# Ledger of designs, part 5: peptides against a protein of PDB entry 3VZA

Target 1, 98 residues: chain A of PDB entry 3VZA
Amino acid sequence: RVERLCKSKELFEERLGLEIRRIHNEQLQFIFRHIDHKDPDKPYMFTLSINEQGDYEVTSCTPPLDCISEFQLKVRETNNFSAFIANIRKAFTALSFK
Target 2, 62 residues: chain B of PDB entry 3VZA
Amino acid sequence: AAYVTQLYYKISRIDWDYEVEPARIKGIHYGPDIAQPINMDSSHHSRCFISDYLWSLVPTAW

## One batch from the design tools (peptide; made by RFdiffusion4, then SolubleMPNN)

Design b1_p27_2_s4
Fold by OpenDDE base, seed 1:
Structure b1_p27_2_s4 (fold): chain B 98 residues (1-98), chain C 62 residues (1-62), chain A 27 residues (1-27)
Amino acid sequence: as target 1 above (98 residues)
Amino acid sequence: as target 2 above (62 residues)
Amino acid sequence: SEKEELEEKQKELKEKLEKELEELEKK
């Protein structure tokens, strides 16, 4: 089971181009790659925590996204975490064309 | 790595076939209505194309 | 509506997701 779980993580990281790390102050860092086709290894990332109220809170975003505050509001309202992550990736993708 | 793999599934709704050869990207994407099979030859596509395609399966509607 | 039904299902998922996120952050 442990071997399968490790392989699963590696497959998701490579195929989705998404790495998830634990960082200081009880936060998760989400790192997208494979966004810029001219530079596939260029990272696009944000950090996430759960605040004292139990709500998702974006603590940083690099590069910055104008829509990130709206997405934080939307995920709190809908609790659709999948759409939250997918929309962030879509926004990073759009940014990479500029 | 159990929690992170669960997170990946909750995000993507993809279940991989772990028994196939490394060059084969095979799995199932579970949408709200239907399950869509995934079956790609990774040697025929760039890493960016593969990622873009897989993410295109994930709904962005809130 | 279908959207409302989806949102309701996602709300039920939040509790488990929050626990997973918290445990990932603590380990």
Scores: peptide ipSAE 0.086, ipTM 0.886, DockQ to the pose 0.025
Fold by OpenDDE base, seed 4:
Structure b1_p27_2_s4 (fold): chain B 98 residues (1-98), chain C 62 residues (1-62), chain A 27 residues (1-27)
Amino acid sequence: as target 1 above (98 residues)
Amino acid sequence: as target 2 above (62 residues)
Amino acid sequence: SEKEELEEKQKELKEKLEKELEELEKK
């Protein structure tokens, strides 16, 4: 089972181009790659925490996204975390074309 | 890695076929109304294309 | 230790996030 879990993680990381890391101060770091077709290894990332109110809070976003605050609001309203992550990736993708 | 893999599933709704050779990307995306099979030859696509395609399966509607 | 405390905090975050996602799945 451990081997399967490790393999699963590796497959997700490579295929989705998304790495999820635990970082300091009770945060998760989401690192997107495979965004820029000209530089597949270029990272697009944000960090996420659960604040004292229990709400999702984006603590950083690199590169910055104008829509990130709206997405944070939306995910709090809908609790649709999947759409939250997917929309962020879409936004990063759009940004990569600028 | 159990939690992170759970997160990946909750995010993507993709379940991989782990019995296939690495060059074959096989799995199932579970949408709200339909299960979409995934079956790609990774050697015929760029990493970016693969990722873009897989993410395209994930709904962005709130 | 500090390391253990950090791990606990990170675990708590995971649990909270997981809980939120589970609640969504229950809908």
Scores: peptide ipSAE 0.134, ipTM 0.887, DockQ to the pose 0.016
Fold by OpenDDE base, seed 2:
Structure b1_p27_2_s4 (fold): chain B 98 residues (1-98), chain C 62 residues (1-62), chain A 27 residues (1-27)
Amino acid sequence: as target 1 above (98 residues)
Amino acid sequence: as target 2 above (62 residues)
Amino acid sequence: SEKEELEEKQKELKEKLEKELEELEKK
């Protein structure tokens, strides 16, 4: 089971180009790669926490996204975490073409 | 690793076939209405193309 | 220890996120 889970994580990381890390101050770091086809290893990342009110809170975004605050609002309203992450990746992708 | 794999599934709704050779990307994407099979030859595509394709399966509607 | 405190905080976050995701899945 442990080996299977480790393999699963590696497959997701490579195929989705998404790494998820636990970091200090009760946060998760989401690191997207494979965004820029000219620089596949260039990271696009944001950090997420649950604030004192119990809501999703984006604590950082690098590079910055104009839409991140709106997405934070949307995920709080809908609880659609999947769409939240997917939209962030979509936004990073759009940014990479600028 | 157990939690993170669950999180990946919650995000992507993809279930991988772990018993295939590394060059074959096989799995199932579970959408709200229909399950979409995934079957790709990784040697025929760039890492970025593969990721873009897989993410294209994930709905962005809130 | 500091390490233990960090691990507990991270565990708590995981549990909170898991609960939120479960609530969505049940809707």
Scores: peptide ipSAE 0.141, ipTM 0.887, DockQ to the pose 0.016
Fold by OpenDDE base, seed 3:
Structure b1_p27_2_s4 (fold): chain B 98 residues (1-98), chain C 62 residues (1-62), chain A 27 residues (1-27)
Amino acid sequence: as target 1 above (98 residues)
Amino acid sequence: as target 2 above (62 residues)
Amino acid sequence: SEKEELEEKQKELKEKLEKELEELEKK
């Protein structure tokens, strides 16, 4: 089971180009790669936590996204975490073309 | 890695087939209406194309 | 450890998501 779980993580990381890691102050860092076709290894990142109110909170976003605050509001309203992450990736993709 | 893999599933709704050759990307995406099979030859595509394709399966509607 | 901390944080997020989705599905 452990071997399968490790393999699963590696497959997701490579195929989705998404790495998830723990960072300081009880946060999760989401690192997107494979965004810029001219530079596949260029990272696009945001960090996420649950604040004292129990709500999802984006604590950083690099490069910055104008829409990130709106997405934070939307995920709090809908709890559609999948759409939240997918929309962020979509926004990063759009940014990479500019 | 149990929780991270669960998180990946919550995000992507993809379940991989782990019993195939490394060059074969095979799995199932579970959408709200249908289950869509995934079956790609990774040697025929760039890493970016593969990722873009897989993410295109994930709905962005809130 | 770092691994344990990540798992705990992911558990917290997952549990929150699961509870909220359950409530949404009831409506």
Scores: peptide ipSAE 0.142, ipTM 0.892, DockQ to the pose 0.019

## One batch from the design tools (peptide; made by RFdiffusion4, then SolubleMPNN)

Design b1_p28_7_s1
Fold by OpenDDE base, seed 1:
Structure b1_p28_7_s1 (fold): chain B 98 residues (1-98), chain C 62 residues (1-62), chain A 28 residues (1-28)
Amino acid sequence: as target 1 above (98 residues)
Amino acid sequence: as target 2 above (62 residues)
Amino acid sequence: KEEELEEKLKKEEEEYEKLKAMFDKLLS
C-alpha cells in the first residue's frame, strides 16, 4: 500500500503530464506538460487559492488565458473541479497551436 | 490515500492498475455513467499522445 | 526501503496538510 501511494503520484504526473505543487501563501500550482508535441517539456501553469469569501481564485496563469476568468466563475457555480482543470488543459492545448 | 493522490483522482477519475509491468498503462476511468478500461503499451506512443488520450476521457461539461 | 517510502509519504502529507483544510471544497 505504501509503495502504491508513492507510485500513484509518479504515474499521474507522467501519464497526465500534470504536476501539483504547494507554493507560498497557501496556494496550489498546477503545471501541465505534454501539451506541445514539438516541445513536450514546455510548462503551462496556473496557481489557485481559496479567497476570503471561500471561493476558488486563480492567482496566476502562464501563459495567460482569456477564458480563465470565465472558468473561475463556472467552477464557483458548479463546483465541478474536474471539468475546471480539464477545460484549462484544453485551453492551453488550443493556445499551443497559435 | 495521500492528499495529492486524492486530488488526482478527483480530477481524472482514473484508478491505475499497479500490478502490471511499467511499460503497460492499465487502469479504469470512471465516468458518470460508464466505466472505461484503459490498456495501452507506452512503448508504442509518445508522452504527449498518452496524455492527450487520457485527458480526452475527462468530461469538460460543467 | 519500506521505511524510506513511509517517511517520504509522511513528509508529503505534512506539506499539504494546511492546504487540505483550505481546499475541503475540492474534496467534497
Scores: peptide ipSAE 0.203, ipTM 0.903, DockQ to the pose 0.606
Fold by OpenDDE base, seed 4:
Order: C-alpha cells, then sequence, then structure tokens
Structure b1_p28_7_s1 (fold): chain B 98 residues (1-98), chain C 62 residues (1-62), chain A 28 residues (1-28)
C-alpha cells in the first residue's frame, strides 16, 4: 500500500542510519549516521554521480577516505553497489575510532 | 519513494515487515546464499548498535 | 489520509525521476 512506501524510507533511514538525498547536478548524497556511538547524529557523507561515460563517480567524501578511490574503481569493475556502500560505511566506522 | 526504497533494497538486501509494532525491527536479509531473519526489540539496543548489526549482515566482498 | 500520502509519495518520487534514469545501473 501507499502507506508502506512512505513508512519504508523512514524505517531504512532510522535503522540503517543512512539517508539518501538528491542534490544538485544530478547527484546522490549518502549520509551515514549512527557511526560514532558517542555522537550518533554525526554525519559521514559522500556524493555519487554517473559521469559522462556512465561510470560511478564519487564527487565528494566527508570526512575523506583514503580508500574511496579504490572503492570507486571496485564498484566500476564489479557493479556491486551493495558492497560499495557497505565498504564505505565500514571505512567511516574505522575512521571514527581514530 | 519507490526509487529510494529500491535503492535501500539494492544496498541492504533487507525487506522489512511493516505490520509489526514500532519497537519491533523485523525483516529478512537476503544474502547471496541464505536468508537471515531479523527480529529485534529496538528498545533493547542503541541506534548505533542496531545500525551496526544490520550493516554487519551486508557482505563487503566485491 | 490516503490522498495525502499519495500526494506526498508522488512528489517525492518526482524528485528522483531524473536520477532514477541516470542510476538505472544501480538497480541492474
Amino acid sequence: as target 1 above (98 residues)
Amino acid sequence: as target 2 above (62 residues)
Amino acid sequence: KEEELEEKLKKEEEEYEKLKAMFDKLLS
């Protein structure tokens, strides 16, 4: 039902601590929260677009991740978007412990 | 909403049970080999723990 | 209530239409 669709996004946002937003220049912004257990609302973000060649392109990452370029390459090679996002979250999590 | 929910499923491979009480986090994670049931009482866990747990279900192998 | 939800979801979906086309490969 229509109600389910409305509820679905909210459940995903809260439970995964992941917000997905449309931003300027045809980009998606992925905002992770619930990363830092001492500051659950602290955002960890990256933006993603499809470039002119049709490839995934990370256009920003805040805070920066050393591995983000590698992950961009990997997702282009594998098209495993799930692993891409999960690895980014894992990297942000590791960063939060430093 | 449909597109966004599709993205969430593509990312997490989680399908929620939307007919349970708000405090119940119930669903299924569809892994490459097995389906993992999810059934948590959110009142027993922090938001961060819940998120960490759910993300732990998502494979990171490329 | 149902009409309100339908309108809300419609508006939200429309915001992602262009991105949906671009990111079709995400769903493939």
Scores: peptide ipSAE 0.198, ipTM 0.903, DockQ to the pose 0.660
Fold by OpenDDE base, seed 5:
Structure b1_p28_7_s1 (fold): chain B 98 residues (1-98), chain C 62 residues (1-62), chain A 28 residues (1-28)
Amino acid sequence: as target 1 above (98 residues)
Amino acid sequence: as target 2 above (62 residues)
Amino acid sequence: KEEELEEKLKKEEEEYEKLKAMFDKLLS
C-alpha cells in the first residue's frame, strides 16, 4: 500500500503533467507541464489559498490569465474544484498557442 | 502522499490500475454519468498528447 | 525499502496536516 501511494503520485504527475506542492503561508502551488507541445517542460503555474473569509483565493498565476478572477468567482459559487483546475489548464493551453 | 493523491482524484476523477506494465496507462475515469475506461500504450504517444487526452476527460462545466 | 517509504510518507503527510484542515472544503 505504501509503495502504491508513492507510485500513485508519480503517475498522476507524469500523466496529467500536474505537480502539486505545499508552499509558505499554507498555500498550494499547482504546476502544469505538457502544455506547450513545442516545450513540454515549460511550467504554467498558480498558487491557491483559503483567505480570511474562508474563500478560495488565487494568490499568483504565471503566466497571468485574464480569466483567473472569473474562475475564482465560479469555484466559490459552485465549489467545483475539478472544473476549476481543468478550466485553468484549458486557459493555459490556449495561451500557449499565442 | 495520501492527501495529495486524494487531491488528484478530486481533480481528475481518475483511478489508476497499478498492476499493469509501466508502459500501459490503464485506469477508470469516473464521470458524472458513466465510467470511462482508460487503456493506452504510452510508447505510442507523446507526453503532451497523453496529458491532453486525460484532461479532455475532465468536465469543464461548472 | 518498505520501511523507508513509510517514513517518507509519514513526513509528507505531516507537512499537509494544516493544509488539509484549511482545504477541508475541497474534499468534503
Scores: peptide ipSAE 0.202, ipTM 0.910, DockQ to the pose 0.624
Fold by OpenDDE base, seed 2:
Structure b1_p28_7_s1 (fold): chain B 98 residues (1-98), chain C 62 residues (1-62), chain A 28 residues (1-28)
Amino acid sequence: as target 1 above (98 residues)
Amino acid sequence: as target 2 above (62 residues)
Amino acid sequence: KEEELEEKLKKEEEEYEKLKAMFDKLLS
């Protein structure tokens, strides 16, 4: 079990190009790589917390996304965390072509 | 690591086959209606292509 | 080696306990 858990994390990080880190003030940082095919290691990231009301809150986004506020609203409404992360990656991908 | 692996599954809905050779990307993506097998040779693709492909399996509908 | 990994995993889990409770909504 221990071996598999460690391997699982590494496989997800490499294959999805997504690193998840715990950050100060009880936040999660999501770091996407493998977005720009010309620069696979270039990071695209955002941080997420739970505010005093218990709602998901994006506390930072680099590079900035115009749609991030809308996505925050959508995930609060639907609680579809998978779609939330996937849409953010999709938006970062679109941004990388500019 | 158990917590983060739970997050990865919650996000991707992918279950890897951990018993295959390192060069083989094998697993199952569990969609809302059907499960789709994943079976790729990582040596035949770039890191970006692999990631793009896997993320393409994840629905973006809210 | 297995014991070492178990200890590392345990320490990591302890660091995530507070976050796990806060983000329970993500796992529901």
Scores: peptide ipSAE 0.215, ipTM 0.907, DockQ to the pose 0.659

## One batch from the design tools (peptide; made by RFdiffusion4, then SolubleMPNN)

Design b1_p29_7_s1
Fold by OpenDDE base, seed 1:
Structure b1_p29_7_s1 (fold): chain B 98 residues (1-98), chain C 62 residues (1-62), chain A 29 residues (1-29)
Amino acid sequence: as target 1 above (98 residues)
Amino acid sequence: as target 2 above (62 residues)
Amino acid sequence: RRREEERRKQLEELDKEDVKELLRKIIES
């Protein structure tokens, strides 16, 4: 089972171009790659925590996104975490064309 | 790793067939109304194309 | 057939789980 879980994680990381890490201060780091077709290994990332109020909180975003605060509000209201992540990737993709 | 793989599923709604050859991208995407099979030959596509395609399966409506 | 049904049931249970609770498990485990 451990081998299957490890392989599954690797498949997600490579195929989605998304790595998820636990980092200091009780945060998760989401690292997107495969965004820029000219530089597939260029990382686009944000960090996330669940604050004392129990709400999603984006603690950093690199490169910065103007829409990230609005997305944070939307995910708090809808709890649609899938759409939250997908919209962030969409925003990073749009940013890569500038 | 178990919780992280579960999170990947909750994000993407994709379940991989991990028993096939590495070059075969095979799985099932569970959409809101219908489940769709995924079956691609990775040697025929760039990494960026594959990722873009898979993310296109994920709804962005809140 | 049995394996496929079992996997389907596992995913159905996962669909019911609160994603925020899953995030907490990842952060704190």
Scores: peptide ipSAE 0.761, ipTM 0.960, DockQ to the pose 0.960; fails the geometry check
Fold by OpenDDE base, seed 3:
Structure b1_p29_7_s1 (fold): chain B 98 residues (1-98), chain C 62 residues (1-62), chain A 29 residues (1-29)
Amino acid sequence: as target 1 above (98 residues)
Amino acid sequence: as target 2 above (62 residues)
Amino acid sequence: RRREEERRKQLEELDKEDVKELLRKIIES
């Protein structure tokens, strides 16, 4: 079972180009790759926590996205975390075209 | 690791077939109404194309 | 098959789980 879990994680990381890490101060780091076709390994990332009120809170975003605050509001309203992540990736993709 | 893989499923709604050869990208995407098979030869596509395609399966409507 | 049915049941249970609770479990693990 452990081997299956490790394999599935690796498949998600490679195929989605998304790595998820637990970092200091009770946060998760989401790292997108495969965004820039000219530089597939260039990372686009944000960090997330659940604050004391129980709300999604983006604690950093690199590179910065002007839409990230609106997305945070939307995910708090809808609790659609899947759309939240997908929209962030879409925004990073748009940013890569300058 | 178990919780992280569960999170990947919650995000993508994809379940991989991990028993096939590495060059074969095979799985099932569970959409809102219907499930669709995924079956790609990774040697025929770039990593970026594969990722873009898979993410295109994920709805962005809130 | 039985294994496929078991996997389907597992995914159905995941569909019912609150994603926020899952995130908390990851953070607190």
Scores: peptide ipSAE 0.761, ipTM 0.960, DockQ to the pose 0.977
Fold by OpenDDE base, seed 4:
Structure b1_p29_7_s1 (fold): chain B 98 residues (1-98), chain C 62 residues (1-62), chain A 29 residues (1-29)
Amino acid sequence: as target 1 above (98 residues)
Amino acid sequence: as target 2 above (62 residues)
Amino acid sequence: RRREEERRKQLEELDKEDVKELLRKIIES
């Protein structure tokens, strides 16, 4: 079962181009790759925590996204975490064309 | 790893078939209305295309 | 069929879980 879970994680990481890491100060780091077709390994990242109020809080975003604050608000309102992540990826993708 | 894989599922709504050859991207995407199979040969596509395609399955509506 | 049904049930249960709780579990693990 452990091997199965590890394999599943690897499949997600490779196929979605999304790595999820636990980092310091009770945060999760989301690392997108496969964004720039000319540089598939170029990372696009943001970090996330659940603050003391129990709300989603983006603690960093690299490169910066002007829409990230709005997305944070939206995910707090809707709790649609899937759309949150997908929209961030979409925004990073759009940014890669600039 | 268990919780992380569960998170991947909650994000993507994809369940992989891990018992196939590595080159075969096989699974099921559970959309809001319908479940659709995923079955593609990774050797026929770039990593970016594959990722873009899979993410295209994920709704962005809030 | 049984395995498929069991997996489906597992995913259905996962669908019911609050993503925040899952995130907390990851952070605290």
Scores: peptide ipSAE 0.762, ipTM 0.960, DockQ to the pose 0.969; fails the geometry check
Fold by OpenDDE base, seed 5:
Structure b1_p29_7_s1 (fold): chain B 98 residues (1-98), chain C 62 residues (1-62), chain A 29 residues (1-29)
Amino acid sequence: as target 1 above (98 residues)
Amino acid sequence: as target 2 above (62 residues)
Amino acid sequence: RRREEERRKQLEELDKEDVKELLRKIIES
């Protein structure tokens, strides 16, 4: 089972081009790749925590996204974390064309 | 690893078939109304295309 | 068939779990 879980994670990482890491100060780092077709390995990333109020909080975003604050508000309202991540990837994709 | 894979599922709604050959991208996407199979030959597509396609399965409506 | 049904039930239970709680579990692991 452990081996299966490890393989599953690797499949997600490669196929979605999304890596998830636990980093310092009780945060999660989400790293997108396969965004820029001209540079598939270029990372697009943000960090996330659950703050003292129990709300989703984006603590960093590289490269920066103008829409990230709005997305943070939306995910707090809807708790639709899937749409949150998908919209961030969509925004990074749009940014890669500029 | 278990919690992270669970998170991947909650994000993507994809369940992989991990028992197939590495070049075969096989799984099930659980959409809101219907479950759809995923079955691709990775050798026929770029990594970026595959990722874009899979993410296109994920609704962006809040 | 039975294994597939069990897997489906596991995923259905996962669908019910609050994603925020899952995130906390990852952070605290």
Scores: peptide ipSAE 0.761, ipTM 0.960, DockQ to the pose 0.968

## One batch from the design tools (peptide; made by RFdiffusion4, then SolubleMPNN)

Design b1_p30_3_s1
Fold by OpenDDE base, seed 5:
Structure b1_p30_3_s1 (fold): chain B 98 residues (1-98), chain C 62 residues (1-62), chain A 30 residues (1-30)
Amino acid sequence: as target 1 above (98 residues)
Amino acid sequence: as target 2 above (62 residues)
Amino acid sequence: MEEEEKEKKAEEEKRKEEEELKKLLKPSLP
């Protein structure tokens, strides 16, 4: 049911505080909110593509994360995409305390 | 919407119960361990707490 | 050999899932 699919997207966006957008050049933008408890609507975002070699590639990260290059390497080695996203969120959370 | 929902499942391994009232956050988290039920009253928690809790269910081990 | 076949099948399915995910992550615009 189309209605359920739309509801599903809305539930995930609100409950996880994660929005996923298609952007130019076959990329995805991942936008985290609910990171900073003092500013729940503040976005923490990165963009991701699969490059010509077929590898995960982070094309931008705002705010920047020192660990993002290491995470990109790790996801290429393990192919654990779930852990990749979760670790990025954890890193953004750590930034929010500065 | 099916496309995005697939991505959310691949990330979170959560399947929502769509038949419950909006104030009830109910579903199942799947993973390497036994499937874990989710059942929260959203009125008892901040949006940030809810998100943090749900993300805590997602393993960060590579 | 039976366990080896099961492990091989599981690894193949894992590889297929990874490839399908990468396809999802390289989407065409609507």
Scores: peptide ipSAE 0.548, ipTM 0.921, DockQ to the pose 0.073
Fold by OpenDDE base, seed 4:
Structure b1_p30_3_s1 (fold): chain B 98 residues (1-98), chain C 62 residues (1-62), chain A 30 residues (1-30)
Amino acid sequence: as target 1 above (98 residues)
Amino acid sequence: as target 2 above (62 residues)
Amino acid sequence: MEEEEKEKKAEEEKRKEEEELKKLLKPSLP
């Protein structure tokens, strides 16, 4: 049911603090919130695409993460997309303490 | 798009119970090990705590 | 062998799931 799917999206967005958006040039934008407990609405985001070779490619990251390139390499090697997203969130969380 | 729900599942491996009161965060987290039930009262926790907890269920090992 | 066949099948399913996920990551799809 469409209504349930819409509800599902809303539940995931709020509970995970993760919004997923379609953006131009066949990319997805992942927007994390609920990272900074002092500012729950502060966004931490990156954009992702599947390039012509079929590989995961991060096209932007705001704020920038030093580890993002390494994570891109890791997800290409392991294809563990779940761990990829989780590690990015973990990195943003660590960054929020600076 | 509605398909985004599939992405959320692929990321989190969480399946929500959609028939409960909105204030009740109830579902199941799946993984390589035994499935873990989720059952929280959202009124007892901050949004950040809830998110942190749920993400803690997601393995970070590559 | 049975074990090798099962392993091969598992790898095939894994590959299939990976491809499906990458399709989901393509905004051009519904």
Scores: peptide ipSAE 0.550, ipTM 0.922, DockQ to the pose 0.093
Fold by OpenDDE base, seed 1:
Structure b1_p30_3_s1 (fold): chain B 98 residues (1-98), chain C 62 residues (1-62), chain A 30 residues (1-30)
Amino acid sequence: as target 1 above (98 residues)
Amino acid sequence: as target 2 above (62 residues)
Amino acid sequence: MEEEEKEKKAEEEKRKEEEELKKLLKPSLP
């Protein structure tokens, strides 16, 4: 089972181009790659926590996204975490064309 | 690893087939309607194309 | 009545899934 779980993580990281890390102060770091086809290893990243009120909170975003505050509001309203992450990737993709 | 795998499933709703060779990307995407099979040859596509395609399966509607 | 009961059950299940996900997203808990 341990072997399967390790393989699963590797498959998701490579195929989705998304790495997930636990970082200091009870946060998760999400690192997207495979965004810029000219530079597949260029990272696009944000950090996320659950605040004292139990709400999703984006604590950093690099490069910055103008829409990130709106997405934070939307995920708090809908609790659609999948759409939240997918929309962030979509926004990073759009940013890579500039 | 179990923890991270759970997050990936909650995000993507993809379940991989772990019994195939690495060059074959096989799995199932579970959406709100019907499950869709994934079956790609990674040797015929760039890493970016594969990622873009897989993410296109994930709904962005709130 | 049946549809209302189904909707109530679905909403409760969604709430439960939300709580479990937020628990997963709290790095100090796992």
Scores: peptide ipSAE 0.371, ipTM 0.902, DockQ to the pose 0.054
Fold by OpenDDE base, seed 2:
Structure b1_p30_3_s1 (fold): chain B 98 residues (1-98), chain C 62 residues (1-62), chain A 30 residues (1-30)
Amino acid sequence: as target 1 above (98 residues)
Amino acid sequence: as target 2 above (62 residues)
Amino acid sequence: MEEEEKEKKAEEEKRKEEEELKKLLKPSLP
């Protein structure tokens, strides 16, 4: 089963083009690839934590997204984490065309 | 590993079929509507296209 | 059960699910 779990992670990383890493200061790093079709390995990333109040908090975003603060507000209001991540990817995709 | 896979499921709502050939992207996407099958030949598509397609299955409505 | 009650119940369940997710997001957990 350990083998399957490892395989599962690899499949998600490759197929979604999303790597999830635990980093310092109790944060998660989300690294999107496969955004720019001309440069599939170009990373688009953000970091996320749960603050002391228990709220989602974006601690960094590279490249920066103007909409990230609004998305943070929306996910706090709706508790729709899936839509939160999907909307960030959508925003990165839009940014890649500029 | 279980931790990360749980996150991926919470994000994507995709359950992979692990018993197929590596070149076959097969699974099920669970959404608010009827569960939708995923069945793609990865050799016929770019990595970016595959990712875009799979993410298109994930609702962006808040 | 009225549709509004169904929607309320669904939202409450979603909230509970996300609270559990928030716990998963804390690195103190394995």
Scores: peptide ipSAE 0.396, ipTM 0.907, DockQ to the pose 0.094

